# Designs tried in a protein design run: peptides against a protein of PDB entry 4CIC. Part 105

Target 1, 148 residues: chain A of PDB entry 4CIC
Amino acid sequence: KVSTKGHYGVQAMFDLAQHFGEGPVSLKSIAERQGLSEPYLEQLIAVLRKAGLVKSVRGAQGGYILAREPRDIKVGDIIRVLEGPIAPVESVSQDDPEHSLKFDFSVTKSVWEKVKKSIEEVLDSITLADMLKDAEEAQMAQGYMYYI
Target 2, 147 residues: chain B of PDB entry 4CIC
Amino acid sequence: KVSTKGHYGVQAMFDLAQHFGEGPVSLKSIAERQGLSEPYLEQLIAVLRKAGLVKSVRGAQGGYILAREPRDIKVGDIIRVLEGPIAPVESVSQDDPEHSLKFDFSVTKSVWEKVKKSIEEVLDSITLADMLKDAEEAQMAQGYMYY

## One batch from the design tools (peptide; made by RFdiffusion4, then SolubleMPNN)

Design b2_p19_8_s4 (from b2_p19_8, 10 letters changed)
Fold by OpenDDE base, seed 5:
Structure b2_p19_8_s4 (fold): chain B 148 residues (1-148), chain C 147 residues (1-147), chain A 19 residues (1-19)
Amino acid sequence: as target 1 above (148 residues)
Amino acid sequence: as target 2 above (147 residues)
Amino acid sequence: GGGISDSDNPILTLVSEKG
């Protein structure tokens, strides 16, 4: 599972993507729109800022913006920043050298590596721009359902 | 992440696959080979048995066997039995009906659904027979490195 | 200073329903 941190991080980044080009967005406004506590969001934004995915704008109309265009930010980039490397299994500590389990361990590891690769491929195939497009398409589809 | 339960469940099932056709394997022997506590393995095997992935054999040489051939057991089947449906995100409780967040929620949900589908496809593409083959290939490769 | 615990790795936490 993507952690709550990863999930809310993607939501916050998507909120910033929706407002891309409109200027800086306040943490308060993001928190309100995304249903997040402002202190929790502040922690997420701090990590995202340190990773260079968001920028802080100073001033009376200060806040945060995406540091790159939505097309240049993959969901995988956000997840890696917030959660580290995508690990499909808890690293069973390699520290038990003595057990004859070396062989079975290798085969099981290969399964999880395939899962990891698959997740990475999916998350790296989706940009914030793709998410914006999907949102627009969903809005248009809802609009058409009200006119029928 | 696959839970410890899912991970060890796959290991235990793979151990049974390696001994498929040799008769019943004791829980003790699986636990020793897989580095698992016997009580923990007993819980896993109970779930796997209830799901029809393993059978218990009674008698002095009793134990457990795979209920199906290794080719007929997917890793995805094992994971679903032990952990339930593959869920890529913790279900944020839908219980906050009032917030205008419905739209953003839908797009984010679609991302996680794509991840879920991809994981399911991978796990459903790998059988215990595939794992056995990979193990044999790895053993042969190691044997060639020593000559 | 609340240390963000290492638990936040994108764990495919197959959450078994029993929580």
Scores: peptide ipSAE 0.025, ipTM 0.789, DockQ to the pose 0.223; fails the geometry check
Fold by OpenDDE base, seed 2:
Structure b2_p19_8_s4 (fold): chain B 148 residues (1-148), chain C 147 residues (1-147), chain A 19 residues (1-19)
Amino acid sequence: as target 1 above (148 residues)
Amino acid sequence: as target 2 above (147 residues)
Amino acid sequence: GGGISDSDNPILTLVSEKG
């Protein structure tokens, strides 16, 4: 499961993609549109900014913009920044020796590596530009259902 | 991430697959080989048995066996039984209204559905028989390094 | 108090055991 952090991070980045070229977007406006608390969004944006996916613009019309074009930002890039490397298995906290996955069964590990690879391939195949296109297509499809 | 429960469930089922055709395996022996506590394994096996992936054999040589051949049990079947449907996003606990994923952005949902589908396809493409084959190949490869 | 360990990789965080 993608964490809430990863989900909201993709959602916030998608909001910035929808406003790409319109200038800086305030955290408040993103939070309102995405149903996020402003403090939570501030934490997400700080991480995304540090990773170079988002830029801060200063001034009276200050806020945030995508650091790159939507086509140059993969969903996988966002997830890796927010969540780290895609791990298919929970790292057993080393702190409970009874639950130490000591038996690194090479075979079970290979199953999870296949899952990891598949997830990475999917997330790296989807850009913010692809998401924008999907949103436009969905809006058009809804528009056609109202006219029929 | 596959939960610890899912991981250990696959591991326990793989142990039963390795002993398939040899008769019933005791929970104790599975627990020892897989590095699991016997009480934890008992909980896993109870769920797997209820789902019809494992059978209990009674008697002096009692224990557990796979309910089907290793080729007829997918990793995806084990995961679905232990963890439920593969959900790509954590269900925001309805209990915190502030973090309710109320904005079911259809577009973000579609991304996670694609991830879900890819995971399902992988897990449904791997059987316990495939895992047995991979184990045999790995043992052969290690055997050649010692020579 | 079962600390929600920040397990780094969110995609495959399945079912938190009910503490």
Scores: peptide ipSAE 0.025, ipTM 0.792, DockQ to the pose 0.288; fails the geometry check
Fold by OpenDDE base, seed 3:
Structure b2_p19_8_s4 (fold): chain B 148 residues (1-148), chain C 147 residues (1-147), chain A 19 residues (1-19)
Amino acid sequence: as target 1 above (148 residues)
Amino acid sequence: as target 2 above (147 residues)
Amino acid sequence: GGGISDSDNPILTLVSEKG
């Protein structure tokens, strides 16, 4: 499962993508639109900024912008920055030593590696620009349903 | 991530697949080979049995067998039985109301649905028979490296 | 003990058993 952190990170980045070219967006405005707590968003944005996915703009009309064009940011890039490498199997919490996954079963490991690769391929195939396009198409489809 | 339950479930089912046609396998023997606790394995096997993936054989040489041929059991079937539907996003635990994922963002939902579909396709493309074949090929490759 | 959802690994956490 994508963590809450990854999910919100993608939402925040998508919000910034929707405003790309319009200038800096305040964290407050992102938080309000995405239904996120501002303090939590600040933490996410700090990580994304350090990774070079977002830039801070200072001043009275300051805020955040995407550091790259939406087409140059993959969902996979966002997820890797926020969550690290995609792991297909939950690491057994160290607290139950009796249930330490002996990952040593080569055949089962290969199954999970295939799952990992598949997830990575999907996430790396989707850019913020693709998401913008999908949103536009969805909005047009809804608009047509109201006009009929 | 596949849960520990799903992982161990696949291991246990694979162990039963390796012994398919040889008769019933004891839980103890599976637990020993797979490095699982026997009580935990009993719980897994109980679920798998109820789902019709394994059968219990009673008697002195009793134990468990696959209920179907290895080719007729997908990894996806095992995972769905043990873990339910594949969910690409962690359901925010109800305990932190402030961090309730408003899943209402249609576009992000579509991303996760694509991930889900991809995982399902992979897991449904792999049978226990495929895993057996992979194990045989790996064992042959190791055997050739030692010669 | 709450399954530590390793927030660091975005891969599909199959439904953690409600412990």
Scores: peptide ipSAE 0.025, ipTM 0.788, DockQ to the pose 0.349; fails the geometry check
Fold by OpenDDE base, seed 4:
Structure b2_p19_8_s4 (fold): chain B 148 residues (1-148), chain C 147 residues (1-147), chain A 19 residues (1-19)
Amino acid sequence: as target 1 above (148 residues)
Amino acid sequence: as target 2 above (147 residues)
Amino acid sequence: GGGISDSDNPILTLVSEKG
C-alpha cells in the first residue's frame, strides 16, 4: 500500500499543480481543498520542499508553489521523496533475528523485484501534467452530464 | 509493500510446490527450510487451507500438500487469500473521520487504480510452476559457477 | 452502486524505515 503519507502528498502536489502559474498557495487553502489538517500538510510540504519539489514564497501573500513545471514532476518522484525507494515487500526489521526475512530465497525476491519494477514504471509514467489533463477531461465529462 | 504474511505465505507455498508429487510435507519441515516458526506457519497454512490452496493429509506421515498443481496457483492467488484484494493505497480506517481519505479526487484514485492493475497483472502472471522453473535455472547457474 | 470498500486493499504497506 502507498502510505497515507504518499497519498496525501500526491493530493497536495496535485493541488499545487492546479494552481501552477497563479502564484503562491497557502497551506490553509490546500488543507481545506484536500481535506487535510494543516499540521499534517505542513509536515508533508516540509519534506517536499527539502527535496526540491516545492518552493516557499515569503510575504503577506506568501505560500507554496511547485518548484518545477507539472510535466517535470512524476508521481514516482513524489512517492520516492515521501516514502523512500519503492519497495514491494515490507522489510522485516533487522532487529528481530527470529523474523529476519532470510530473503535467501532468490526466487521469491525475484517476484517482488518484478512487482517493484512494475510499480515504478507506472508511477514514473504519470506526471502532474497528466493528472491535470485527466482532471480537465473529467470536468468536461461532468459538465456534459449536467447539460444533458 | 507486501506484508510479511504475504511474503512468508508465498515462501511456504513455494516450498510445497517444490515437494509437489512427493507426498505430504510436515509443517516442521517447511518451517525449518523457510526459517519460519511453526506457530506462525500454522496460521498461514490454516488460511491457505481454508481458501482451498492447500490440503491436509492425516496419518503418521501426514502433513500438507498443494490442493492444485503448481501451474494452477498464481502468486496473485496466494496474496489475495492472505492479504485480501490488492490495494496500492493503505485504506485510512473509516473510524477516524478526521483522516477519512475523502477520495473525492477522482484523479488520484485513478493513479492508484493504475498501480493496482499493474501489480495484479504481474502477480497473476507468475505461477508456482514459473517459480519452480526459475529456481531450477538458478541452481543450474550456481552449479556452473562452481565448476 | 457497489461501494468500493477501502478495507480490501492490503498490498503496498511501505514500511517506512523508522529513521
Scores: peptide ipSAE 0.024, ipTM 0.791, DockQ to the pose 0.099; fails the geometry check

## One batch from the design tools (peptide; made by RFdiffusion4, then SolubleMPNN)

Design b2_p20_1_s1 (from b2_p20_1, 15 letters changed)
Fold by OpenDDE base, seed 2:
Structure b2_p20_1_s1 (fold): chain B 148 residues (1-148), chain C 147 residues (1-147), chain A 20 residues (1-20)
Amino acid sequence: as target 1 above (148 residues)
Amino acid sequence: as target 2 above (147 residues)
Amino acid sequence: EEEFLSDDALQLPDSDEIAE
């Protein structure tokens, strides 16, 4: 599962992608459109900004913009920034010393590494530009359903 | 991430696969080999048994066996039994009405569906027999490093 | 009754533990 943080981070970045080239977008407007709390969004945007995926613009029309073109931002980039490296398995908390006989069976690890790799490949194959295109296609499809 | 439950479930099932054809394996022996608590393993095995992936054998040599051949059990089958359907995103607990994922933006959903599908494809492509083979190959490789 | 932390799904690490 992608964390809630990753999910909302992708939504927020996608919102910024939809407004790319229109100038700075306020956090309030993103929060309203994405159904996020403004404080939560502020935290997400702070992380994304620090990672150089988002830029803040100051002034009367201040807000946030994508730091790169939508085609140059992968979903994988967003997820890695927000969640860190994709871990295939929950880190079994090291705290129970009795569970220390982690026979790190190389085999089970290999399964999870394959899963990880697959997730990374998918997330790295999808850009914000791809998402924009998919949104346009979906809107067109809905438009056609009303004409039937 | 696969849950701890899924992880340990796969380990337990793999242990049973390694002993497939040797007869019933005790929960104690699995727990010892896999570094699991016996009570935890009992819960996992109960679920796996109910799903028909494991069989209990009664008697002096009682224990558990795989209900199917290792080649007929996918990792995906184990995960689905233990965790249910692979969900691409954490279920935002419906409890905070303000954080209602209201905008099911079809596009973000599509991303997660692609991730889900990819995970399913991987997990469904790996059987316990494949894992056994990988283990044998790894043991051979280690054996060659000592020579 | 050891609550089986059935925190079930393929969870990417909850970043919430980093906030402590």
Scores: peptide ipSAE 0.024, ipTM 0.791, DockQ to the pose 0.361; fails the geometry check
Fold by OpenDDE base, seed 3:
Structure b2_p20_1_s1 (fold): chain B 148 residues (1-148), chain C 147 residues (1-147), chain A 20 residues (1-20)
Amino acid sequence: as target 1 above (148 residues)
Amino acid sequence: as target 2 above (147 residues)
Amino acid sequence: EEEFLSDDALQLPDSDEIAE
């Protein structure tokens, strides 16, 4: 599963992608559109900025922009920045090292590694540009439903 | 992420698969091999039994067996029984229905649906028989390292 | 009381436990 942090991080990054090339977007504006608390968004943006996915713009029209083009940011990049490595299983408290040595654990671990790899492949196959395209297609589909 | 319940459930089911055809396995024996508490395992087995993945055998040599052959039990079947539908995102409290209506939410939802589908495909592609085979191959590989 | 990890499905650890 993606955490709430990862989920909202992707939403915030997608909002920035929708405004890419239009100049800096305020945190308040993102928060209002995405339904996030501004303080929570500020924490997310701080992490994303530190990772070089977002840039801060200073001035009267200050705010945030994507640090790269939407096509150069994968969903997987956002998730890795916010959550770290994709873990397929909740941390069974590694505190019992003896469990890791059981042969059965190795086989079950291989199942979860396959799941992890699959998630990574999916998330690395989707860019913010792909999401923008999907949004445009969905808007067009809705627009066509109103014209019928 | 698979919950601890799903993880341990797969371990318990795999243990039963390793003993398939040898007769019933005691919960104590499974718990000892898998490093689970017996009470916790009892809860897992109760759910798995109710779902028809495990059978209880009564008698002096009583215990549990797989209800189906290992090849007829997918990892995805075990996870669905223990955890329900695979959710790719933690439940963002759906409490604000207005959020679900935003176009942005629909696009992000599609990302998570793709992740969900991918997880389901993987878990449904792996049977307990596949896990048994992988275990045998790993044991053989270890055996060859000692010779 | 061994916190039986609640029956919630594929839970990623809630971000709140990393804040301690």
Scores: peptide ipSAE 0.022, ipTM 0.784, DockQ to the pose 0.301; fails the geometry check
Fold by OpenDDE base, seed 1:
Order: structure tokens, then sequence, then C-alpha cells
Structure b2_p20_1_s1 (fold): chain B 148 residues (1-148), chain C 147 residues (1-147), chain A 20 residues (1-20)
């Protein structure tokens, strides 16, 4: 599962990609379009900015822009920034020593490593530019259904 | 992430696969070998039994066995039984209506569907028999390093 | 009836726990 943080982070980054080249976008406008609370979005944007995926623009028409072109930002990059390394299994919290017998059963570990690798490959294969293209194709398909 | 439940469920099922054909295995022996608490294992086994992946054998030498051959049980089958359908994104709990705006952004949904499909394909490609084979190969590789 | 630990499906870690 992608966390809610990862999910909304990808949505916010995609909104910025849709407005790429139009200038700075306000957090309020992103929040409204993506159905996010402005405070929650501010937290996400702070992390994304610190990681160098987003830039803040100051002034009367201030806001946020992508720090790179949409083609140069993978979904995997966004997820790694927001959630850290993709872990296939929850780290059993070290705090319960009786349950912390991470029986590092080598064979079971290999299953989870295969899952991890598969997720990474998918997320690293999708850019914000790919998502923009998919959105355009979906809009064109909807437009054709109204004319039939 | 696979939950702890899914992780330990796969371990318990793999232990039963290693003893397949030897007769019933006690929960105590599985718990000891897999580093699990017996009460926790009992909960996992109850779910797996209800789903028809494990059978209970009654008697003095009672215990549990796989209900099917190791080749006929996918890791994906175990995970679906224990965790339900593989969801790519956490279901935002419906209880916080302000956060529950599942903006079903079609394009974002398609990304998560691709992730879901990829996970399902991997987990459905691995059987308990494949895991047994991998364990045998790993043991042989360790044996050769000592010589 | 001890609450069966929720079927927390394949969850990526919420990053808020990693930042401490």
Amino acid sequence: as target 1 above (148 residues)
Amino acid sequence: as target 2 above (147 residues)
Amino acid sequence: EEEFLSDDALQLPDSDEIAE
C-alpha cells in the first residue's frame, strides 16, 4: 500500500505538472482542485521542497512550481521522498522483544525483496509527463463519447 | 508493505510445506521454529483453516497439515486470505470526512492500479513449492562454502 | 473477542514515523 501521504503527494505533484510553464500555483488552488486540506498540503509541499522537487516563488503572485520538468520526476522519486525507501514488509517495531524475533527466514525475505523490486520498477517507470499524457488521452476519450 | 500478519502467515505456511507428507505438525513446533507466539499462530491458522489452505488433524499426534500440495498454494493466495484484496493505497478511513475526500483522480488511480497489478503478478507467480526449491538451493550453496 | 489486528493490507510506512 501507498500511504495517504504518498497518494496525496503524487496528486499534488501532478497538479503542479498540469500547470507547469504557467507560473506559480497557490497552495489554496491546489488544495481546492485535489480535495486536500491546505494545512496538510503545506506539510507535503514542505517535504517535497526540501527534497528539491518543488520550488517556492515569492511575491504577490507567489506559490509553488515544479523544480524540474515533468519528464524528469518519476512517481518513485515522489514516493521515496515522502515515505522513504519502499519496504516490502513492515518493520516489526523493535519495542516488543518477544515479537521482534524477526526470524529472518532467508526464503521469506526473498519473496518480499521480489515484491519490493517489482514496486520500484513500476514507480520508476512512470513520470509526471507520462501521467500528463494519460490525462490528455482520457479527456479526448471522454470528448468523443459526448459526440456519439 | 506486507503486514506482520501476512509475513508470519507465509512463514507458517512455509513451515507446513517443509513438513508436507510427514503428517500433522503441532502449533507449538511451528511456533518454536518460526519464532512466533503460539497464541498468535493459533489466530493465523484459524483464518487459514477457514479459507481451506490448512487442515486440522485430531488425535494424540494431532496438529495441522496443508490442505493442498505446496505447488497448488500461491503466496498471493495466502496474502489474500490473511489481508484481503491487495490494495495499492491505504483506504483512507471513512471516519475522518475531511480526509476522506478520496479525490478519485482517474490518472492517480491508474498509477496505483499498475502497482497493484505488479504486486499481484509477483505474489501469484510464487508457490510454496517454489519456496521449498529456493530453500534447498540455499542449503546446498551453504554446504559448498564449508568445503 | 480479542480484536484481530486489523488487516492492514500492503501499507507503505507512513513517513511520519520515520522522521523521528
Scores: peptide ipSAE 0.023, ipTM 0.783, DockQ to the pose 0.437; fails the geometry check
Fold by OpenDDE base, seed 5:
Structure b2_p20_1_s1 (fold): chain B 148 residues (1-148), chain C 147 residues (1-147), chain A 20 residues (1-20)
Amino acid sequence: as target 1 above (148 residues)
Amino acid sequence: as target 2 above (147 residues)
Amino acid sequence: EEEFLSDDALQLPDSDEIAE
């Protein structure tokens, strides 16, 4: 599963990609379009900015832009920035010290590593440009369905 | 990510696979070998039993066995039983009714569907028999490192 | 109450949340 943070982060980045080349987009406008709270989006954007995926533009028409072209931003890059390394298994809270001998059975670990690798490959195969293209194709398909 | 429940469930099922054909295994022995709490394992095994992946054996040497051969149990089957359908995104708690117009942007949904499909394909490609084989190969490799 | 979205990566759903 992608966390809510990752999901919303990809949505916000995709919104910025849709407006790429049109100038800075306000957080308010992104929040409204994506159904996100503005404070939550501000936190996401702060992380994305620190990672160099987003740039802040100052001024009366200030806001945010993608720091790179949509083709140069993978979904995997967004997820890694927001969630850290893609972990295949939830970190079992080590809070029970007595069961510390979790024999990380190498075999079960290898299963999760395969899952991790597969997720990484998928997320690294999708760029914001690919998402833009898919959106355009979907809009065209919807347009054709209304005319048939 | 696989939940803790899924992780421990696969560990428990793998332990049962390692003892497949040797008779019933006690929950206590599984818990000890896998570093699981016995009460937690009992809950997992109850779900797995209800799903028909595990059988309970009654008697003085009672316990649990795999209900099927290790080759007939996919990791994906275990995960689906314990966690339900593999969801690509955490269910955003719909608790904020005002933001109900989450435009489930078809494009973002499609990304997560691709991730889901990939996870399912991986988990459905691995059986308990494959895991047993990998364990044997790993043990042999360790044995060769000591010579 | 700011639910600190825990920094934890790609979690599969806990089965218990589907039952409510």
Scores: peptide ipSAE 0.024, ipTM 0.791, DockQ to the pose 0.100; fails the geometry check

Design b2_p20_1_s2 (from b2_p20_1, 14 letters changed)
Fold by OpenDDE base, seed 4:
Structure b2_p20_1_s2 (fold): chain B 148 residues (1-148), chain C 147 residues (1-147), chain A 20 residues (1-20)
Amino acid sequence: as target 1 above (148 residues)
Amino acid sequence: as target 2 above (147 residues)
Amino acid sequence: EEEFHKDDILQIPDSDELAE
């Protein structure tokens, strides 16, 4: 399950991608379009900015922009920044050496590692540019349905 | 993230798989081997039993067994029983119809659906028999490192 | 109260929370 943080973070980044090249976008405008609380969005944007995925622009037309082109930002990059490493299983603290030796633990761990790898592969295969393209295709499909 | 419930559920089912064909296993013995509390394991086993993945055996040598062969139980089956449908994102309650119409929501949803599908494919590709085989292979590999 | 439903991807809780 992607956390609410990851979900909304991807939404906010996608909003910034839709406005890429149009100049800085205000947090208020993102919040309104994405249905996010402005305070929550401020927290997300702060993390994304610190990670270098978003830039702050100062001035009367200030706000936020993507720090990179949409094609250079993977969904996996956003998730890793917001949620940390995609851990399939929280590392049960390796602190009990007796539990680490149980063969069963290693096998179950391997299952979760396979799940992790699969998630990472999917998330790293999708860029904000891919999402923009999917959005354009869906809009065109809707536009054709109104003409029929 | 697999919940603790999913994690421990897979461990408990794997323990039962390791003892498959040896007769019923007590909850106490599973709990001891897997490092689980017996009360927690009772809850897991109750769910797994209700789903038909585990059978209860009554008597002095009573306990639990797998209801099917290890090859006939996928990890995905265990997870779906314990956690429900693998949802990539919590369904933000679709209750606000105005949010459902936003194009952005559909695109983000598609990302999570791809993640879901990928998780399901992985979990449905692994059986308890595959886990048993992996365990045997790992034991052999460890045995060779000590010589 | 925005119920931040904690449905994190693959939350395996730390072993310490099961000991209480």
Scores: peptide ipSAE 0.043, ipTM 0.798, DockQ to the pose 0.117; fails the geometry check
Fold by OpenDDE base, seed 2:
Structure b2_p20_1_s2 (fold): chain B 148 residues (1-148), chain C 147 residues (1-147), chain A 20 residues (1-20)
Amino acid sequence: as target 1 above (148 residues)
Amino acid sequence: as target 2 above (147 residues)
Amino acid sequence: EEEFHKDDILQIPDSDELAE
């Protein structure tokens, strides 16, 4: 599962991608368009900025921009920044030391590693540019459905 | 993410697969081998039994068996039974109605649907029989490393 | 009764955290 953090992070980055080349976007405007709280978005953007995916622009028309072109930002990059390494199984909370799953069942681990790899491959195959293209195609398709 | 429930469920089912054809396995023995609490395993097995993946055998040598051959049980089947539909994104808790993600950003949804599909494809491509084979291969490889 | 929330699907702890 992608966390809510990852989900909203991708939404925020996608919003920035939609405005790429138009100059800095305010957090308020992103929050309004994406249905996010501004404080929550500030936290996300702070992480994304620190990771070098977003740049802050100062001034009267200040805000945020993508630090790289949409084609150079993978969904996987966003997720890794926000969530860390893509982990397909929850960490069994270390709190019960007695139930240390000492049985490194290599086989079950291999299943989850395959899942992880598959997720990574998918997320690394999708750029913000791909998402922009998909959005354009969806808008065109909707436009055609209204004219039919 | 596969939940702890899904993870342990797969482990328990794999243990039953390793003993397939040997007769019923006690929950206690599964719990001991898999490092699970017996009460937790009882809950997992109850769900798996209701879903028809496991059968209960009554008697002095009672316990549980796989309801189907290991080749006829996908990891995906186990996960779907224990966790329900594979959801790639956590459902934003419905509790804050104001932050209803009204923007059905079809595009972001499509990303997660692709992830979901990929997970499903992987989990549906792996059977308990495949896991048994992988275990045998791993044991052989370990045996060769010790010589 | 620890309600296993549906949301916990993708957290595989890194193998190193399981070894600790």
Scores: peptide ipSAE 0.029, ipTM 0.801, DockQ to the pose 0.167; fails the geometry check
Fold by OpenDDE base, seed 1:
Structure b2_p20_1_s2 (fold): chain B 148 residues (1-148), chain C 147 residues (1-147), chain A 20 residues (1-20)
Amino acid sequence: as target 1 above (148 residues)
Amino acid sequence: as target 2 above (147 residues)
Amino acid sequence: EEEFHKDDILQIPDSDELAE
């Protein structure tokens, strides 16, 4: 499960990507467009800003912008910032002396490590620029269906 | 993170796979070997039994066995039984009229669908027989390091 | 009390769980 935190973080970053080059976007406008509470979005943006994915702009037309181009931000980068490293199964303390338990644990752990690696590969293969392109393609497809 | 439920379910099924062909295994013995509480394991086994992955044997030497050969049980089958389908992103009700929200939602959904598909492919590629083989290979490797 | 550990990678939150 991508945490609610990861999901909303990707949505907020995608909203900023859609407005990239148009200037600062207010938290209120992001919250309204993404169906998020403004206080919750503030917490997400604070973490993303600290990680250097987002910049704050001060002033009357202040708000937030992406700190990098959409092509230079992977979905995996957003998830790692918000959730940390996709947690390896916490190693149950290696100190349980029964050898059999350790072995069964190692095999089961290898399954979850394979899953983790697969998730990381997928998330690292998708940029905000890829998401923007997918959005544009979907909008064009909808526009053509209304003309038929 | 695989749920604790999925993790322990795979451990319990793997324990049963290690004893496949040796007869029924008691819940107590599985719980002891896997470091699980017996009551928690009872809940897991009840679900796995209902799904036809495990059989109960009655009697003084009663317990549980795999209902199928280890090669015929995927890790994905265990996870689907315990956790349900790796959650389809519930389609947010298509009826939210704000077109912009729907579109952003659709793109974000597609990301998670790709992740889901990747997880399913991995879990469906691993059987309990593959896990048994990996265990045997690891035991042999440890034995050779002591010599 | 089902200790749903929050960190389940497989839980794509349903849209309804995101609204709460």
Scores: peptide ipSAE 0.053, ipTM 0.796, DockQ to the pose 0.175; fails the geometry check
Fold by OpenDDE base, seed 5:
Structure b2_p20_1_s2 (fold): chain B 148 residues (1-148), chain C 147 residues (1-147), chain A 20 residues (1-20)
Amino acid sequence: as target 1 above (148 residues)
Amino acid sequence: as target 2 above (147 residues)
Amino acid sequence: EEEFHKDDILQIPDSDELAE
């Protein structure tokens, strides 16, 4: 499962992609559109900014913009920034050394590595530009349903 | 990430697969081989048994066996039993109705659905028999490295 | 301040949450 952080991070980045070229977007505006708390969004944006996916613009019309074109930002890039490396298995708490008999059975590990690879491939195959296109197509399809 | 529950569940099921046809395996034996706590394994096995993936055998040589052949048990079946439906996104706690402005933007949802589908396809493509084969191949490869 | 532990992408809910 993508974490709430990853999910909302992708939503926030997608919101910025929808406004790409229109100037800076306020955190408040993103929060309102995406149903996010402003404080939570501030944390997400801080991480995304530090990773160079988002730029802060200062001034009265200040806010945030994508640091790169939507086509140059993969969903996988966003997730890796927010959540770190895509891991298929939650790291069993290392803290119990007795249960840390990581019988990482090579075979079970290989299953999870296959899952990881598949997730990475999917997330790296989707850009913010692809998401924008899908949104446009969905809106067009809805528009056509109102005309039928 | 597959939960610890899913991970250990697959390990336990794989242990049972390795002993398939040899008779019942004790929970203690599985726990020792897989590095699991016995109480935790009891919980996993209870769920797996209820789902019909494992059978309990009573008696002095009692324990558990796979309820089906290893080829008829997908990793996806084990995960679905232990963790429920494979969900790509953690369900944001529905409990905050104000933040439940599920702008489930259809587009973001579609991304996660693609991830879900990919995970399901992978997990449903791997059986316990495939895992057994992979283990045998790995052991053979290790054996050949010593020659 | 709920320490958002490192949001591991595929959080299949760990069994420890079921023990509470």
Scores: peptide ipSAE 0.044, ipTM 0.801, DockQ to the pose 0.112; fails the geometry check

